# Ledger of designs, part 199: peptides against a protein of PDB entry 2YKT

Target 1, 231 residues: chain A of PDB entry 2YKT
Amino acid sequence: SRSEEMHRLTENVYKTIMEQFNPSLRNFIAMGKNYEKALAGVTYAAKGYFDALVKMGELASESQGSKELGDVLFQMAEVHRQIQNQLEEMLKSFHNELLTQLEQKVELDSRYLSAALKKYQTEQRSKGDALDKCQAELKKLRKKSQGSKNPQKYSDKELQYIDAISNKQGELENYVSDGYKTALTEERRRFCFLVEKQCAVAKNSAAYHSKGKELLAQKLPLWQQACADPS

## One batch from the design tools (peptide; made by RFdiffusion4, then SolubleMPNN)

Design b2_p25_6_s3 (from b2_p25_6, 18 letters changed)
Fold by OpenDDE base, seed 5:
Structure b2_p25_6_s3 (fold): chain B 231 residues (1-231), chain A 25 residues (1-25)
Amino acid sequence: as target 1 above (231 residues)
Amino acid sequence: DEIEKFLEEAQKKLQEFLEKMRKAV
Protein backbone atom coordinates (compact mmCIF):
# COMPACT_ATOMS: atom_id res chain seq x y z
CA SER B 1 0.00 0.00 0.00
CA ARG B 2 0.95 3.67 -0.24
CA SER B 3 1.34 3.89 3.53
CA GLU B 4 3.53 0.80 3.66
CA GLU B 5 5.79 2.12 0.93
CA MET B 6 6.11 5.50 2.58
CA HIS B 7 6.79 3.79 5.90
CA ARG B 8 9.65 1.86 4.30
CA LEU B 9 11.05 5.06 2.82
CA THR B 10 10.90 6.77 6.22
CA GLU B 11 12.79 3.96 7.92
CA ASN B 12 15.36 3.98 5.14
CA VAL B 13 16.06 7.68 5.69
CA TYR B 14 16.81 7.06 9.37
CA LYS B 15 18.93 4.02 8.51
CA THR B 16 20.88 6.00 5.92
CA ILE B 17 21.69 8.69 8.48
CA MET B 18 22.70 6.21 11.16
CA GLU B 19 24.55 3.69 9.00
CA GLN B 20 26.02 5.87 6.23
CA PHE B 21 26.02 9.57 7.11
CA ASN B 22 27.16 9.38 10.73
CA PRO B 23 30.01 6.91 10.12
CA SER B 24 31.14 9.00 7.16
CA LEU B 25 31.01 12.12 9.32
CA ARG B 26 33.13 10.42 11.97
CA ASN B 27 35.64 9.56 9.30
CA PHE B 28 35.55 13.15 8.04
CA ILE B 29 36.33 14.39 11.56
CA ALA B 30 39.18 11.90 11.89
CA MET B 31 40.66 12.98 8.57
CA GLY B 32 40.28 16.59 9.67
CA LYS B 33 42.26 15.89 12.83
CA ASN B 34 44.97 14.22 10.78
CA TYR B 35 45.08 17.21 8.46
CA GLU B 36 45.31 19.58 11.42
CA LYS B 37 48.20 17.57 12.84
CA ALA B 38 50.02 17.66 9.52
CA LEU B 39 49.58 21.44 9.30
CA ALA B 40 50.95 21.78 12.80
CA GLY B 41 53.95 19.81 11.60
CA VAL B 42 54.34 22.18 8.66
CA THR B 43 54.22 25.11 11.06
CA TYR B 44 56.99 23.64 13.16
CA ALA B 45 59.18 22.84 10.17
CA ALA B 46 58.62 26.30 8.69
CA LYS B 47 59.68 27.93 11.95
CA GLY B 48 62.99 26.11 11.82
CA TYR B 49 63.58 27.15 8.23
CA PHE B 50 62.85 30.82 8.82
CA ASP B 51 64.79 30.88 12.06
CA ALA B 52 67.74 29.73 10.00
CA LEU B 53 66.97 32.50 7.51
CA VAL B 54 67.09 35.04 10.35
CA LYS B 55 70.53 33.73 11.22
CA MET B 56 71.65 34.41 7.66
CA GLY B 57 70.23 37.91 8.01
CA GLU B 58 72.26 38.46 11.15
CA LEU B 59 75.42 37.49 9.32
CA ALA B 60 74.60 39.88 6.50
CA SER B 61 74.05 42.68 9.00
CA GLU B 62 77.50 42.04 10.45
CA SER B 63 79.18 42.23 7.05
CA GLN B 64 80.64 45.38 5.53
CA GLY B 65 79.29 44.93 2.05
CA SER B 66 75.89 43.25 2.61
CA LYS B 67 74.28 45.13 5.51
CA GLU B 68 71.16 46.12 3.61
CA LEU B 69 70.58 42.51 2.60
CA GLY B 70 70.32 41.71 6.29
CA ASP B 71 67.24 43.92 6.50
CA VAL B 72 65.76 42.19 3.47
CA LEU B 73 66.22 38.77 5.04
CA PHE B 74 64.66 40.00 8.28
CA GLN B 75 61.69 41.34 6.34
CA MET B 76 61.26 37.98 4.65
CA ALA B 77 61.19 36.29 8.03
CA GLU B 78 58.75 38.86 9.41
CA VAL B 79 56.36 38.39 6.50
CA HIS B 80 56.50 34.67 7.16
CA ARG B 81 55.64 35.30 10.81
CA GLN B 82 52.61 37.35 9.85
CA ILE B 83 51.44 34.74 7.35
CA GLN B 84 51.94 32.06 9.98
CA ASN B 85 49.80 34.01 12.44
CA GLN B 86 46.98 34.03 9.92
CA LEU B 87 47.40 30.30 9.37
CA GLU B 88 47.20 29.69 13.11
CA GLU B 89 43.98 31.67 13.31
CA MET B 90 42.55 29.59 10.51
CA LEU B 91 43.60 26.37 12.26
CA LYS B 92 42.06 27.56 15.50
CA SER B 93 38.77 28.12 13.72
CA PHE B 94 39.11 24.79 11.93
CA HIS B 95 39.48 23.04 15.25
CA ASN B 96 36.97 24.95 17.37
CA GLU B 97 34.25 25.79 14.87
CA LEU B 98 34.30 22.68 12.70
CA LEU B 99 35.93 19.63 14.25
CA THR B 100 34.87 20.07 17.87
CA GLN B 101 31.30 20.99 17.04
CA LEU B 102 30.88 18.16 14.55
CA GLU B 103 32.34 15.71 17.03
CA GLN B 104 29.87 16.83 19.69
CA LYS B 105 26.94 16.55 17.30
CA VAL B 106 27.79 13.12 15.91
CA GLU B 107 28.32 11.70 19.39
CA LEU B 108 24.84 12.74 20.53
CA ASP B 109 23.11 11.93 17.28
CA SER B 110 23.10 8.13 17.45
CA ARG B 111 20.98 8.09 20.60
CA TYR B 112 18.70 10.83 19.34
CA LEU B 113 18.00 9.15 16.01
CA SER B 114 17.43 5.76 17.61
CA ALA B 115 14.85 7.27 19.93
CA ALA B 116 13.17 9.21 17.14
CA LEU B 117 12.95 6.14 14.91
CA LYS B 118 11.63 4.01 17.77
CA LYS B 119 8.95 6.57 18.59
CA TYR B 120 7.86 6.73 14.97
CA GLN B 121 7.80 2.93 14.62
CA THR B 122 5.79 2.48 17.81
CA GLU B 123 3.10 4.93 16.80
CA GLN B 124 3.00 3.70 13.21
CA ARG B 125 2.53 0.12 14.42
CA SER B 126 -0.18 1.18 16.85
CA LYS B 127 -2.17 2.86 14.10
CA GLY B 128 -1.59 -0.04 11.74
CA ASP B 129 -2.74 -2.59 14.30
CA ALA B 130 -5.90 -0.60 15.00
CA LEU B 131 -6.67 -0.51 11.29
CA ASP B 132 -6.05 -4.24 10.90
CA LYS B 133 -8.36 -4.96 13.81
CA CYS B 134 -11.21 -2.98 12.26
CA GLN B 135 -10.70 -4.72 8.93
CA ALA B 136 -10.78 -8.10 10.64
CA GLU B 137 -13.99 -7.24 12.48
CA LEU B 138 -15.66 -6.09 9.27
CA LYS B 139 -14.71 -9.38 7.63
CA LYS B 140 -16.25 -11.32 10.53
CA LEU B 141 -19.40 -9.23 10.36
CA ARG B 142 -19.79 -9.82 6.63
CA LYS B 143 -19.45 -13.59 7.11
CA LYS B 144 -22.13 -13.47 9.78
CA SER B 145 -24.44 -11.42 7.57
CA GLN B 146 -24.09 -13.85 4.65
CA GLY B 147 -25.25 -16.70 6.87
CA SER B 148 -28.15 -14.77 8.38
CA LYS B 149 -31.84 -14.88 7.44
CA ASN B 150 -31.97 -11.14 8.17
CA PRO B 151 -28.90 -9.48 6.56
CA GLN B 152 -30.45 -6.02 6.99
CA LYS B 153 -29.84 -6.36 10.72
CA TYR B 154 -26.08 -5.90 10.16
CA SER B 155 -26.17 -3.15 7.52
CA ASP B 156 -25.74 -0.22 9.92
CA LYS B 157 -22.87 -1.88 11.73
CA GLU B 158 -21.15 -2.67 8.44
CA LEU B 159 -21.32 0.98 7.43
CA GLN B 160 -19.85 1.99 10.79
CA TYR B 161 -16.86 -0.30 10.27
CA ILE B 162 -16.34 0.95 6.72
CA ASP B 163 -16.27 4.53 7.98
CA ALA B 164 -13.91 3.61 10.81
CA ILE B 165 -11.55 1.84 8.39
CA SER B 166 -11.55 4.83 6.06
CA ASN B 167 -10.78 7.22 8.90
CA LYS B 168 -8.02 5.03 10.33
CA GLN B 169 -6.48 4.55 6.89
CA GLY B 170 -6.42 8.30 6.37
CA GLU B 171 -4.91 8.87 9.79
CA LEU B 172 -2.19 6.29 9.16
CA GLU B 173 -1.34 7.78 5.77
CA ASN B 174 -1.11 11.28 7.23
CA TYR B 175 1.05 10.11 10.10
CA VAL B 176 3.46 8.25 7.83
CA SER B 177 3.58 11.19 5.43
CA ASP B 178 4.46 13.57 8.25
CA GLY B 179 7.00 11.07 9.50
CA TYR B 180 8.69 10.98 6.11
CA LYS B 181 8.84 14.78 5.93
CA THR B 182 10.31 14.85 9.43
CA ALA B 183 12.96 12.29 8.52
CA LEU B 184 13.97 14.22 5.40
CA THR B 185 14.16 17.40 7.47
CA GLU B 186 16.45 15.66 9.96
CA GLU B 187 18.73 14.56 7.13
CA ARG B 188 18.80 18.02 5.56
CA ARG B 189 19.53 19.67 8.90
CA ARG B 190 22.67 17.57 9.30
CA PHE B 191 23.98 18.41 5.84
CA CYS B 192 23.18 22.09 6.39
CA PHE B 193 25.10 22.08 9.66
CA LEU B 194 28.13 20.58 7.92
CA VAL B 195 27.91 23.12 5.09
CA GLU B 196 27.62 26.04 7.52
CA LYS B 197 30.65 24.94 9.52
CA GLN B 198 32.67 24.34 6.37
CA CYS B 199 31.71 27.83 5.17
CA ALA B 200 33.23 29.27 8.34
CA VAL B 201 36.44 27.37 7.60
CA ALA B 202 36.43 28.62 4.03
CA LYS B 203 35.99 32.22 5.20
CA ASN B 204 38.94 31.98 7.55
CA SER B 205 41.02 30.23 4.90
CA ALA B 206 40.26 33.06 2.50
CA ALA B 207 41.52 35.55 5.08
CA TYR B 208 44.76 33.59 5.42
CA HIS B 209 45.34 33.46 1.68
CA SER B 210 44.43 37.12 1.22
CA LYS B 211 46.83 38.30 3.91
CA GLY B 212 49.65 36.21 2.49
CA LYS B 213 49.04 37.49 -1.02
CA GLU B 214 48.94 41.11 0.13
CA LEU B 215 52.12 40.90 2.17
CA LEU B 216 54.11 39.13 -0.52
CA ALA B 217 52.83 41.38 -3.29
CA GLN B 218 53.89 44.42 -1.28
CA LYS B 219 57.39 43.26 -0.43
CA LEU B 220 58.50 41.03 -3.28
CA PRO B 221 59.43 43.87 -5.68
CA LEU B 222 61.65 45.38 -2.99
CA TRP B 223 63.36 42.08 -2.32
CA GLN B 224 63.93 41.42 -6.01
CA GLN B 225 65.78 44.72 -6.39
CA ALA B 226 67.91 44.39 -3.27
CA CYS B 227 70.93 42.86 -5.00
CA ALA B 228 70.96 45.55 -7.68
CA ASP B 229 71.33 48.35 -5.14
CA PRO B 230 74.86 49.47 -4.30
CA SER B 231 76.09 48.73 -0.83
CA ASP A 1 55.11 5.45 -4.80
CA GLU A 2 52.19 4.97 -2.42
CA ILE A 3 51.97 8.69 -1.72
CA GLU A 4 52.18 9.54 -5.39
CA LYS A 5 49.44 7.07 -6.20
CA PHE A 6 47.27 8.54 -3.48
CA LEU A 7 47.81 12.07 -4.77
CA GLU A 8 46.99 11.04 -8.32
CA GLU A 9 43.74 9.47 -7.20
CA ALA A 10 42.91 12.46 -5.05
CA GLN A 11 43.60 14.82 -7.94
CA LYS A 12 41.30 12.80 -10.17
CA LYS A 13 38.50 12.95 -7.60
CA LEU A 14 39.05 16.67 -7.12
CA GLN A 15 38.82 17.33 -10.85
CA GLU A 16 35.62 15.34 -11.05
CA PHE A 17 34.20 17.30 -8.14
CA LEU A 18 35.18 20.64 -9.64
CA GLU A 19 33.60 19.68 -12.92
CA LYS A 20 30.36 18.82 -11.14
CA MET A 21 30.47 22.13 -9.32
CA ARG A 22 31.01 24.06 -12.55
CA LYS A 23 27.96 22.41 -14.04
CA ALA A 24 25.88 23.14 -10.97
CA VAL A 25 26.66 26.89 -11.03
Scores: peptide ipSAE 0.000, ipTM 0.303, DockQ to the pose 0.096
Fold by OpenDDE base, seed 4:
Structure b2_p25_6_s3 (fold): chain B 231 residues (1-231), chain A 25 residues (1-25)
Amino acid sequence: as target 1 above (231 residues)
Amino acid sequence: DEIEKFLEEAQKKLQEFLEKMRKAV
């Protein structure tokens, strides 16, 4: 029946969230933490590299013929420091605005969804049972009428059960339909939350990339000419 | 595990560099 199909769809939405979405989200968070750790590792490793570059700049500054190149190397290291500071800010946002918030949501969601599904199932069953009861009573009445010498005696009662069945069927269909819409809304809300958090990450990532591009674009022409200019 | 290994190697290389610098001074 239409109501049975809609009921199945409703349950499947809740099950999909609990059994597919939430576990996948947990995995996403775990992968995000790994990514964060790797990026932190990059910043750490980069520090060592550019500290070594500074040392090369010091040596250049002590030379007779390459003194000005020392300043260039120092500037390169300083620009890196500024870029890495921006990366660290992005990582903080990535952690606080995405990972932590998603983790908090997913940890609380399982119990909520289980309760919501149970509530829906209980009420759906109650309405279904009431409908089934009326249908069963109508069937019993029709059997009595067929065996009776006066079938007309049961006509009014038959109409009453038909009306009751129609009303209960409509009520069940409406309830299940609303339940399905609610379930879909719950699913959409979770995806929207993820999208919104990713938008925040994207914004911060854009800031990191733009700062790096700006700094390098400003300085690179100066650095490129340094070797061409006579001392 | 791979990330941890990466970090450990990076730290090791940094420490080795610093030690070389200390000896050179």
Scores: peptide ipSAE 0.011, ipTM 0.279, DockQ to the pose 0.019
Fold by OpenDDE base, seed 1:
Structure b2_p25_6_s3 (fold): chain B 231 residues (1-231), chain A 25 residues (1-25)
Amino acid sequence: as target 1 above (231 residues)
Amino acid sequence: DEIEKFLEEAQKKLQEFLEKMRKAV
């Protein structure tokens, strides 16, 4: 029936969230944590590299003919430090605004959705059983009427059962329809939440890239000319 | 080198998970 098909669709939405979306989101969070760890590792490794660059700058500063290149190398290291600081700020935001919040939400969501689905199933079954019972009573009444010498005696009761069945069928269809809309809304809300949190990450990432671009755009022309006019 | 290896492993885990999910559908 139409109601049975819509019921199945409703259950499938909840199952898709619980069995596909939520596990995928947990994996997304795990991959995000791995990515964060790797970027932290990059920051640490870069510190060593640019500390070594500073050492080269010190040597240049001690030289007779390359003193100005020492300042260039120091500036390169300093710009890197500022870029890495911006990356660390982005990573903190990434952790606190995305990963932690998603992790908290996904853990709570499993219990919530299970309870919501169970509530829906219980109420749907209750309405379905009430409908089936009414249909069964009508069928019994019709059998009694066919065996009776006076079938007109049962006509009023038959009409009452037909009306009751129609009303219960309508209630069931409406309940399942509303259930399906609710389930789809719950699914959409979860995707929207992910998109919104990822937008926040994108903004923070843009700030990181913008700061790096700004700093490099300001200094790179100076660095490129440093060797063209040696002192 | 360690960071690259870590990233490769993370990517592998993601691919394995995605494949598992595709089979479950």
Scores: peptide ipSAE 0.006, ipTM 0.336, DockQ to the pose 0.231
Fold by OpenDDE base, seed 3:
Structure b2_p25_6_s3 (fold): chain B 231 residues (1-231), chain A 25 residues (1-25)
Amino acid sequence: as target 1 above (231 residues)
Amino acid sequence: DEIEKFLEEAQKKLQEFLEKMRKAV
């Protein structure tokens, strides 16, 4: 029946969220943590590199013929520091606004979805059983009527069961239909949450890249000219 | 290389997860 098919579809949506989406989201979070760790590692290694660059700048400043190049090397290291600050802000946001929030959501979701599915199944079954009961009673009544010397005695009761069956069938179909829409909405909400959080990360990442580009574009011409300048 | 090792481990975990998911479906 239409109601049975839609019921199966509804259950499949919940199952897809619980068995496919949520496990995949947990893996996504894990991969995000790995990515964060790798970026932190790169950040740390970069600090060592630019600290060493500062040391080269100090040596230049102490030289007789390369003093001005010391300032250039210091500026290069300082620009890196500023870019690094932007990266650190991005990473903090990545951790706090994406990973932590997704982790909190996915942890709560298993219990929520199980309860929601159970509630739906219980109510769906209740309505289905009530319908089946009315159908069975109508069938019994019709058998009695066919064997009776006075079939008209059962006519009013037959109409009552027919009406009840019609109402219960409609109620079941509506309930299952609404259930399916609700399930799809739940699925969409989860994807939307992921998309929105990833958009926030993308925005912060864009700010990092923009600041880096700006700083380097501003200073690079000066640095390129430094070796051509007289001592 | 610490970064390389970490990336290799991450890739391994991903592959294992995907394989598990394929078997479960």
Scores: peptide ipSAE 0.011, ipTM 0.351, DockQ to the pose 0.185

Design b2_p25_6_s4 (from b2_p25_6, 16 letters changed)
Fold by OpenDDE base, seed 3:
Structure b2_p25_6_s4 (fold): chain B 231 residues (1-231), chain A 25 residues (1-25)
Amino acid sequence: as target 1 above (231 residues)
Amino acid sequence: SEIDAFLEQAQADLDKFLEEMRKSV
């Protein structure tokens, strides 16, 4: 029946969330944590490199003929430090605004969805059973009427069952239809949440890249000229 | 699961890489 088909569709939406979306989201979070860890490693390695650059700047500052180049090397290292600070801010946002919030959501969702699906199934079954009972009683009544010498005795009761069946069928169809809409809304809400959190990451990533571009664009022309005018 | 095995290997590879990077600095 139409109601049975829509019921199966509704259950399939919940099944897709529980068996496909949530596991995939857990994987996404895990991969995000790995990416965060790798970026932290890059930050550590970069610190070592630019600390060594500072050391070269110190040596230049101590020289007789290259003192001004020491300042240039220090500026290069400082600009990198500022870029790294911006990266750290981005990583904090990545952790707090995306990973932590998604992890909290996915953990709570298993219990929520199980309860929601169970509630829907229980009510759907209850309505279905009530309909089936009325249909069975009508069939029994019709058999009794066909064997009776006075069929008119059962006419009013037959009309009552027909009306009850119609009402219960409509109620079941409406309930299952609403259930399907609810399930689709639940699915959409989860994707929207992911998109929103990823937008926050994108915003912070843009800030990181913008800051780096601005700092380098400001200083690079000065650094490129540093060797033209010896002391 | 296959996913779990993949993630475990990926984490192990990453940890090894990071350790090598620490040693190189």
Scores: peptide ipSAE 0.000, ipTM 0.269, DockQ to the pose 0.031
Fold by OpenDDE base, seed 2:
Structure b2_p25_6_s4 (fold): chain B 231 residues (1-231), chain A 25 residues (1-25)
Amino acid sequence: as target 1 above (231 residues)
Amino acid sequence: SEIDAFLEQAQADLDKFLEEMRKSV
């Protein structure tokens, strides 16, 4: 029946969230943590590299013929420090606005969805059983009527069961339909939350990249000219 | 895909930048 098909679809939505979406989201969070760790490693390694660059700048500053190049090397290191500060801000946002919030939600969600599915299944079954009971009673009544010398005695009761069956069938169909819409809404809400949090990360990432581009675009022409213009 | 095209362009831009840096040395 249409109601049975829609019931199966509803259950499949909940199962897809619990068995596919949530495990995939846990994996996404794990991959995010790995990415964060790698970026922290990059930060540390970059510090060592640019500290060594500063040392080269110190040597240039101590020289007789390359003193101005010392300032250039210091500026290069300083620009990197500024870019790194922006990266650290982005990483804080990545951790706090994406990973932490997703981790908190996914841990609680399996229990919530299991309870929601169970509630739906219980009520759906209750309505289905009530419908089946009315159908069975109508069938019994018709058998009694067929064997009776006075079938008219059962006519009013037969009509009552027919009406009850029609009403219960409509109620079941509506309930299952609403259940399906609810399940789809639950799924959509989860994807929307992921998109929203990823948008926050993207905004912070854009700020990091913009600041880096601006700083480098400003200074790079100066640095490129430094060797051509000896003091 | 659109993503692949984006990445290809990004790589081309990076390569150009690196080439410009090499010329400045």
Scores: peptide ipSAE 0.000, ipTM 0.225, DockQ to the pose 0.029
Fold by OpenDDE base, seed 4:
Structure b2_p25_6_s4 (fold): chain B 231 residues (1-231), chain A 25 residues (1-25)
Amino acid sequence: as target 1 above (231 residues)
Amino acid sequence: SEIDAFLEQAQADLDKFLEEMRKSV
């Protein structure tokens, strides 16, 4: 029936969230934590590289013919430090605004969804059982009427069951329809939350990249000219 | 470029996803 089909669809939405979305989200969080760790590792490795660059700058500053190049190398290292600060800010946002928030939500969601699905199933079954009972009673009544010498005796009861079936069918259909809309809303809300949190990360990432580009664009012409100028 | 192709596909996938979500809710 239409109501049975809609019921199956409703249950499938909840199952999809619990069995597909939430596990995938947990994996996403895990991959995010791994990515964060890797970026922290890059940060550390980069520090070592640019510290070594500073050392080269010191040597240039001690030279007779390359003193000005020492300043250039120091500036390169300083720009890296500033870019690194922006990366650290982005990573903090990535951790606090995305990973932590998603982790908190996914841990709470399993219990919530289980309860919501159970509530829906219980009420749907209750309404379905009531409908089935009325249908069964009508069928029994009709069989009794067909075997009776006075079928008219059962006419009023037949009408009552027909009306009850119609009303209960409508109520069940409405309930299941509303349940489906609710389930879809729950699913959409979760995707929207993910998108919104990812947008926040993207904004902070853009700031990191923008600042890096700005700093490098400002200094790179100066650095490029340093070797062209006669000493 | 390879990057452009990737971005175009990503946008197409996103648009499809959003459309599906709009139809579903």
Scores: peptide ipSAE 0.005, ipTM 0.338, DockQ to the pose 0.089
Fold by OpenDDE base, seed 5:
Structure b2_p25_6_s4 (fold): chain B 231 residues (1-231), chain A 25 residues (1-25)
Amino acid sequence: as target 1 above (231 residues)
Amino acid sequence: SEIDAFLEQAQADLDKFLEEMRKSV
């Protein structure tokens, strides 16, 4: 029946969220944590590299013929420091605004979805059982009527069961239909939340890249000039 | 340290990637 098919679809939506979406989201979070760790590692390694660059700048500053290049090397290290600070800010946002929030939600979601599905199933079954009962009683009544010398005796009761069946069928169909819409909405809101959080990360990432580009674009001509025109 | 171990693994992964790239050229 239409109601039975829609019921199966509804259950499948919940099942898909629980068995596919949520595990995939956990994996996404795990990959995000790995990415964060890698970027932190880059930060650490970069610090060592640019500290060594500063040391080279110190040596240049101590020289008679390369003093101005010392300042250039210091500026290069400083620009890197500023870019790295922007990266760290982005990482904090990435952690706090995406990973942590997703992790909190996914851990709670299994219980929520299980309860929601169970509630739906219980009510759906209750309505279905009530319908089946009325149908069974009508069938029994019709059998009695066929064996009776006075079938008209059962006519009013038959009409009552027919009306009850019609009403219960309509209620079941409406309930299942609403249940399906609800399930789809639950799925959609999870994807929307992911998209929204990823948008925030993207904005922060854009800010990081923009700042880095700006700083380098500002200083690079100066550094090139220092190399080309020794004083 | 944990950081050193991570960096070591990251370097190994990078080296592997670069080697694959060199082979593909």
Scores: peptide ipSAE 0.000, ipTM 0.284, DockQ to the pose 0.045

Design b2_p25_7_s1 (from b2_p25_7, 14 letters changed)
Fold by OpenDDE base, seed 4:
Structure b2_p25_7_s1 (fold): chain B 231 residues (1-231), chain A 25 residues (1-25)
Amino acid sequence: as target 1 above (231 residues)
Amino acid sequence: SDVEEKFQKLSDEFFSSLDKLLEDF
């Protein structure tokens, strides 16, 4: 029946969230933590590299013929420091605004969805059972009528059951339809949350990249000319 | 953006509903 089909669809939405979305989200969080760790590792490794670059700049500054190149090397290291500061801010946001929030919510969601599904199933079953009862009574009445010498005696009661069945069927269909819409809304909200949080990450990432591009664009021409202008 | 605001509202509604249901346990 239409109601049975819609019921199955509704249950499948909840099951998809619980069995597919949430586990995938947990994996996403885990991968995010790995990514964060790797980026932190990049930060640390980069610091060592540019600290070594500063040392080269010091040596240049001590040179009689390359003193000005020391300043260039120092500037290169300083620009890196500023870029890295932006990366660190991005990582803070990545951790606090995405990973932490997702982790908290995914753990809570299991209980919520279980309860929501159970509530829906209980009410759906209640309405279904009531409908089935009326249908069964109508069948009994029809059998009794067929065995009677006066079938017309049962005509009014038959009509009453038909009306009751129609009404209960409509109520069940409406309830299941609303349940399906609710389930789809729940699913959509979860994806919307993920998209929204990822947008925040994207903004912070864009800021990091923009700052890096800006700083390098300002300085790179100066650095490129440094060797062409011997002092 | 307008899109982000919409998503935020939907997100907030979702989690508010979650919190409410958890209180009923």
Scores: peptide ipSAE 0.017, ipTM 0.469, DockQ to the pose 0.025
Fold by OpenDDE base, seed 1:
Parts: C-alpha cells; sequence; structure tokens
Structure b2_p25_7_s1 (fold): chain B 231 residues (1-231), chain A 25 residues (1-25)
C-alpha cells in the first residue's frame, strides 16, 4: 500500500543517516584531524627553514659587499612568517568551526535519530494497529450480519466502522507522509550543515591564499632586483 | 552569501531540534 511504502522509505532515510552518514562523518572528522596535524607539521617545518634563511641574512648583513641582500633575506623570511600566521588562523578556524562542532554533535545525533525513529515507529504502529482493529471488527460484524435473521440490526454499526476505517486510513497516510518529509528534512539539514561549515573553511582558506599572494606580489619585484641593483 | 545564510539557518534549526529532542527523551 501507499502508506506501507512511504513508511518503508521513512525508515530507510533514518537508517541511511545512522548507518551511512554518521559513520562517514566520523571518518571525515578523523581525516580532518589528520589533515590539521599534517598542516601543523608543515608550519613547524617551515619555521625551521625560514629561521635558517634568517641566519643566511645575518651573514649577508655582516659582509662588506652584500649587506643589502641581508635585508632582502630578512624580508623574505618575514613575509613567509606572515603567511604562516594566516595559515595558523585558517587552522584555528578549521578546528573550531568545523571539526569541534561536528565531533560534539555526531555522537549526540545518534541518540537523537534513534529516539526520533523510535517515536515515529511507535506512533505509526499505533495508528496502523488501530486501523487493523477496526477492519477486523468490521469483518466480524459483516460475518454476523450475513448469518443473522435480522441483518438490519447491524447496519448502523457497520456504517460506524466504515467511517472509522476511512478516518484512520487518512490519518495514517498523513502521519506517514509527514514523517517522510521530516526525515528528509533531517537528512538535508545535516548535509547543509556540512556544506555551510565547509564554506566557512573555504573562505578562511581563500583568505590565507589571498594574503600570501598579496604579500609575495608586493615584495617579489623588489627581491628580484636586489642582485642587479646593489645599493 | 544568500545561499550560505540559508544553510546557516538550516544548520541552526538542526542543532536546535537536536538539543530539544535530547531534552525530551
Amino acid sequence: as target 1 above (231 residues)
Amino acid sequence: SDVEEKFQKLSDEFFSSLDKLLEDF
């Protein structure tokens, strides 16, 4: 029946979230943490590299004929320090605005979805059972009427059951339909949340890249000229 | 921006409903 099929679809949505989405989200969070750790490692490694560059700049500054190149090397290191600061800000946002929030909610969501599904199933079954009961009683009544010498005795009661069945059928169909819409909405909200949080990460990443590009674009021509224009 | 605001609203509704339901059960 329509209601049975819609019920199956509703349960499948909840099951898909619980059995596919949530485990995948946990994995996503884990992979995100690994990515964060690796990027933090990049920042650390970069610090060592540019600290070494600063040392080369110090040597140039101490030289008789290469002092201006010392300043260039210092500027190079400073610009990259600023770029790394932007990366750290991006990572902070990545951690706080995406990973932490997802991690805090994913386990609670399992409880939420389980409860929501159970509530839906309980009410759906209750309405279904009530409908089945009325149908069964109507069938029994009709059987009695067919075997009776006075069938008219049961006519009013038959009409009452017919009306009750019609009303309960409609109520069940509406409830299951609403349940399906609710389930789909819950699924959509989770994906939308993920997209929104990833958009925030993307914006911060874009800001990091933009700042780096701007800083390097500003200074690179000067650095490129340094060897050709000693002064 | 408009799309993001819409997603933010849906996100907020999701977590609001989550918290509410967890309190009820």
Scores: peptide ipSAE 0.015, ipTM 0.469, DockQ to the pose 0.027
Fold by OpenDDE base, seed 2:
Structure b2_p25_7_s1 (fold): chain B 231 residues (1-231), chain A 25 residues (1-25)
Amino acid sequence: as target 1 above (231 residues)
Amino acid sequence: SDVEEKFQKLSDEFFSSLDKLLEDF
């Protein structure tokens, strides 16, 4: 029946979220954590590299003929330090304000969806059972009427059951239809949530890259001229 | 329900924190 089909569709939406979306989101979070760790590793490795560059700058500063190049090397290291600091801050936010929160959300969502599905199923079953009961009662009444010498005495009651069945059928169909719309809305909300969060990640990433670009663009011309200029 | 309320609260808090993060950039 239409209601049965819609009911199955509704349940399938909830199951898809619980069995496909949420596990995939958990995996996404795990991959995000791995990515964060790798980027943190980059920051650490960069520190070693630019600390070594600072050492070269110190040597230049101690020289008689290359003293000004020491300052250049220090500036180079400092700019990259600033870039790495920005990256580290971004990563902290990425971890604490995104990944951790997503993890908490997905954990809670499992319980939420289970409860929502159960609630829907319970009410759907209740309405279905009520309909079935009325149908069964009508069937019994009709059997009694057919066996009676005066079937007209059951006519009013038969009409009442027919009306009740019609109404209950309509109520069930409406409930299941609304349930399906609700389920689809829940699914859409979760995808929208993911999109919005990734937009935030993208914006933060863009800001990080922009700042780095600006900082390097400001200093690079100066550094490029350093060797050409007399001491 | 209690679960629904908690979930909604968490969602709202999450978006709020994200907005704050975006303001810092």
Scores: peptide ipSAE 0.022, ipTM 0.515, DockQ to the pose 0.045; fails the geometry check
Fold by OpenDDE base, seed 3:
Structure b2_p25_7_s1 (fold): chain B 231 residues (1-231), chain A 25 residues (1-25)
Amino acid sequence: as target 1 above (231 residues)
Amino acid sequence: SDVEEKFQKLSDEFFSSLDKLLEDF
């Protein structure tokens, strides 16, 4: 029936969220944490590299013939330090604004959806059972009427059951239809939440890249000419 | 799941290599 099909669709939406979306989101969070850890490792490795560059700058500063190049090397290291600081800020936001929030939501939503589905199923079944009961009673009444010498005696009662069935059928269909819309909304909300949090990551990433680009663009011309001017 | 297990394995391999790299610093 129409209501049965819609009911099946509704349940499938909830099941898809619980069995597919939520586990996938948990995995996404885990992969994000791994990615964060790896980038932290990059930060550590970068520190060693640029510290070594600073050491080269110190040696240049102590040299009689290359003294001015010391400042250049220091500037190079400093710019990269600033870029790295921006990366760390991005990572902080990545952790706090994406991973943490998704982790909190996925756990909460899993419990919520289980309860929501159960509530829906209970009410749907209740309405369905009530409808079935009325239909069964009407059928019994009709059988009794067919065997009666005075079928008209049962006409009023038959009308009452017909009306009840019509009303209950409509209520069931509306309930299941609304349930389906609600389920789809819940699914969409979860995807939207993910998209919104990923947008925040994108903004922070853009800031990181822009800062690096600006700093390097500003200084690179100066560095490129440093060897041509021994003064 | 099988997919999660696969990713975990790959992750473990990656971080084992990374840890070794970091130990050199």
Scores: peptide ipSAE 0.006, ipTM 0.288, DockQ to the pose 0.067

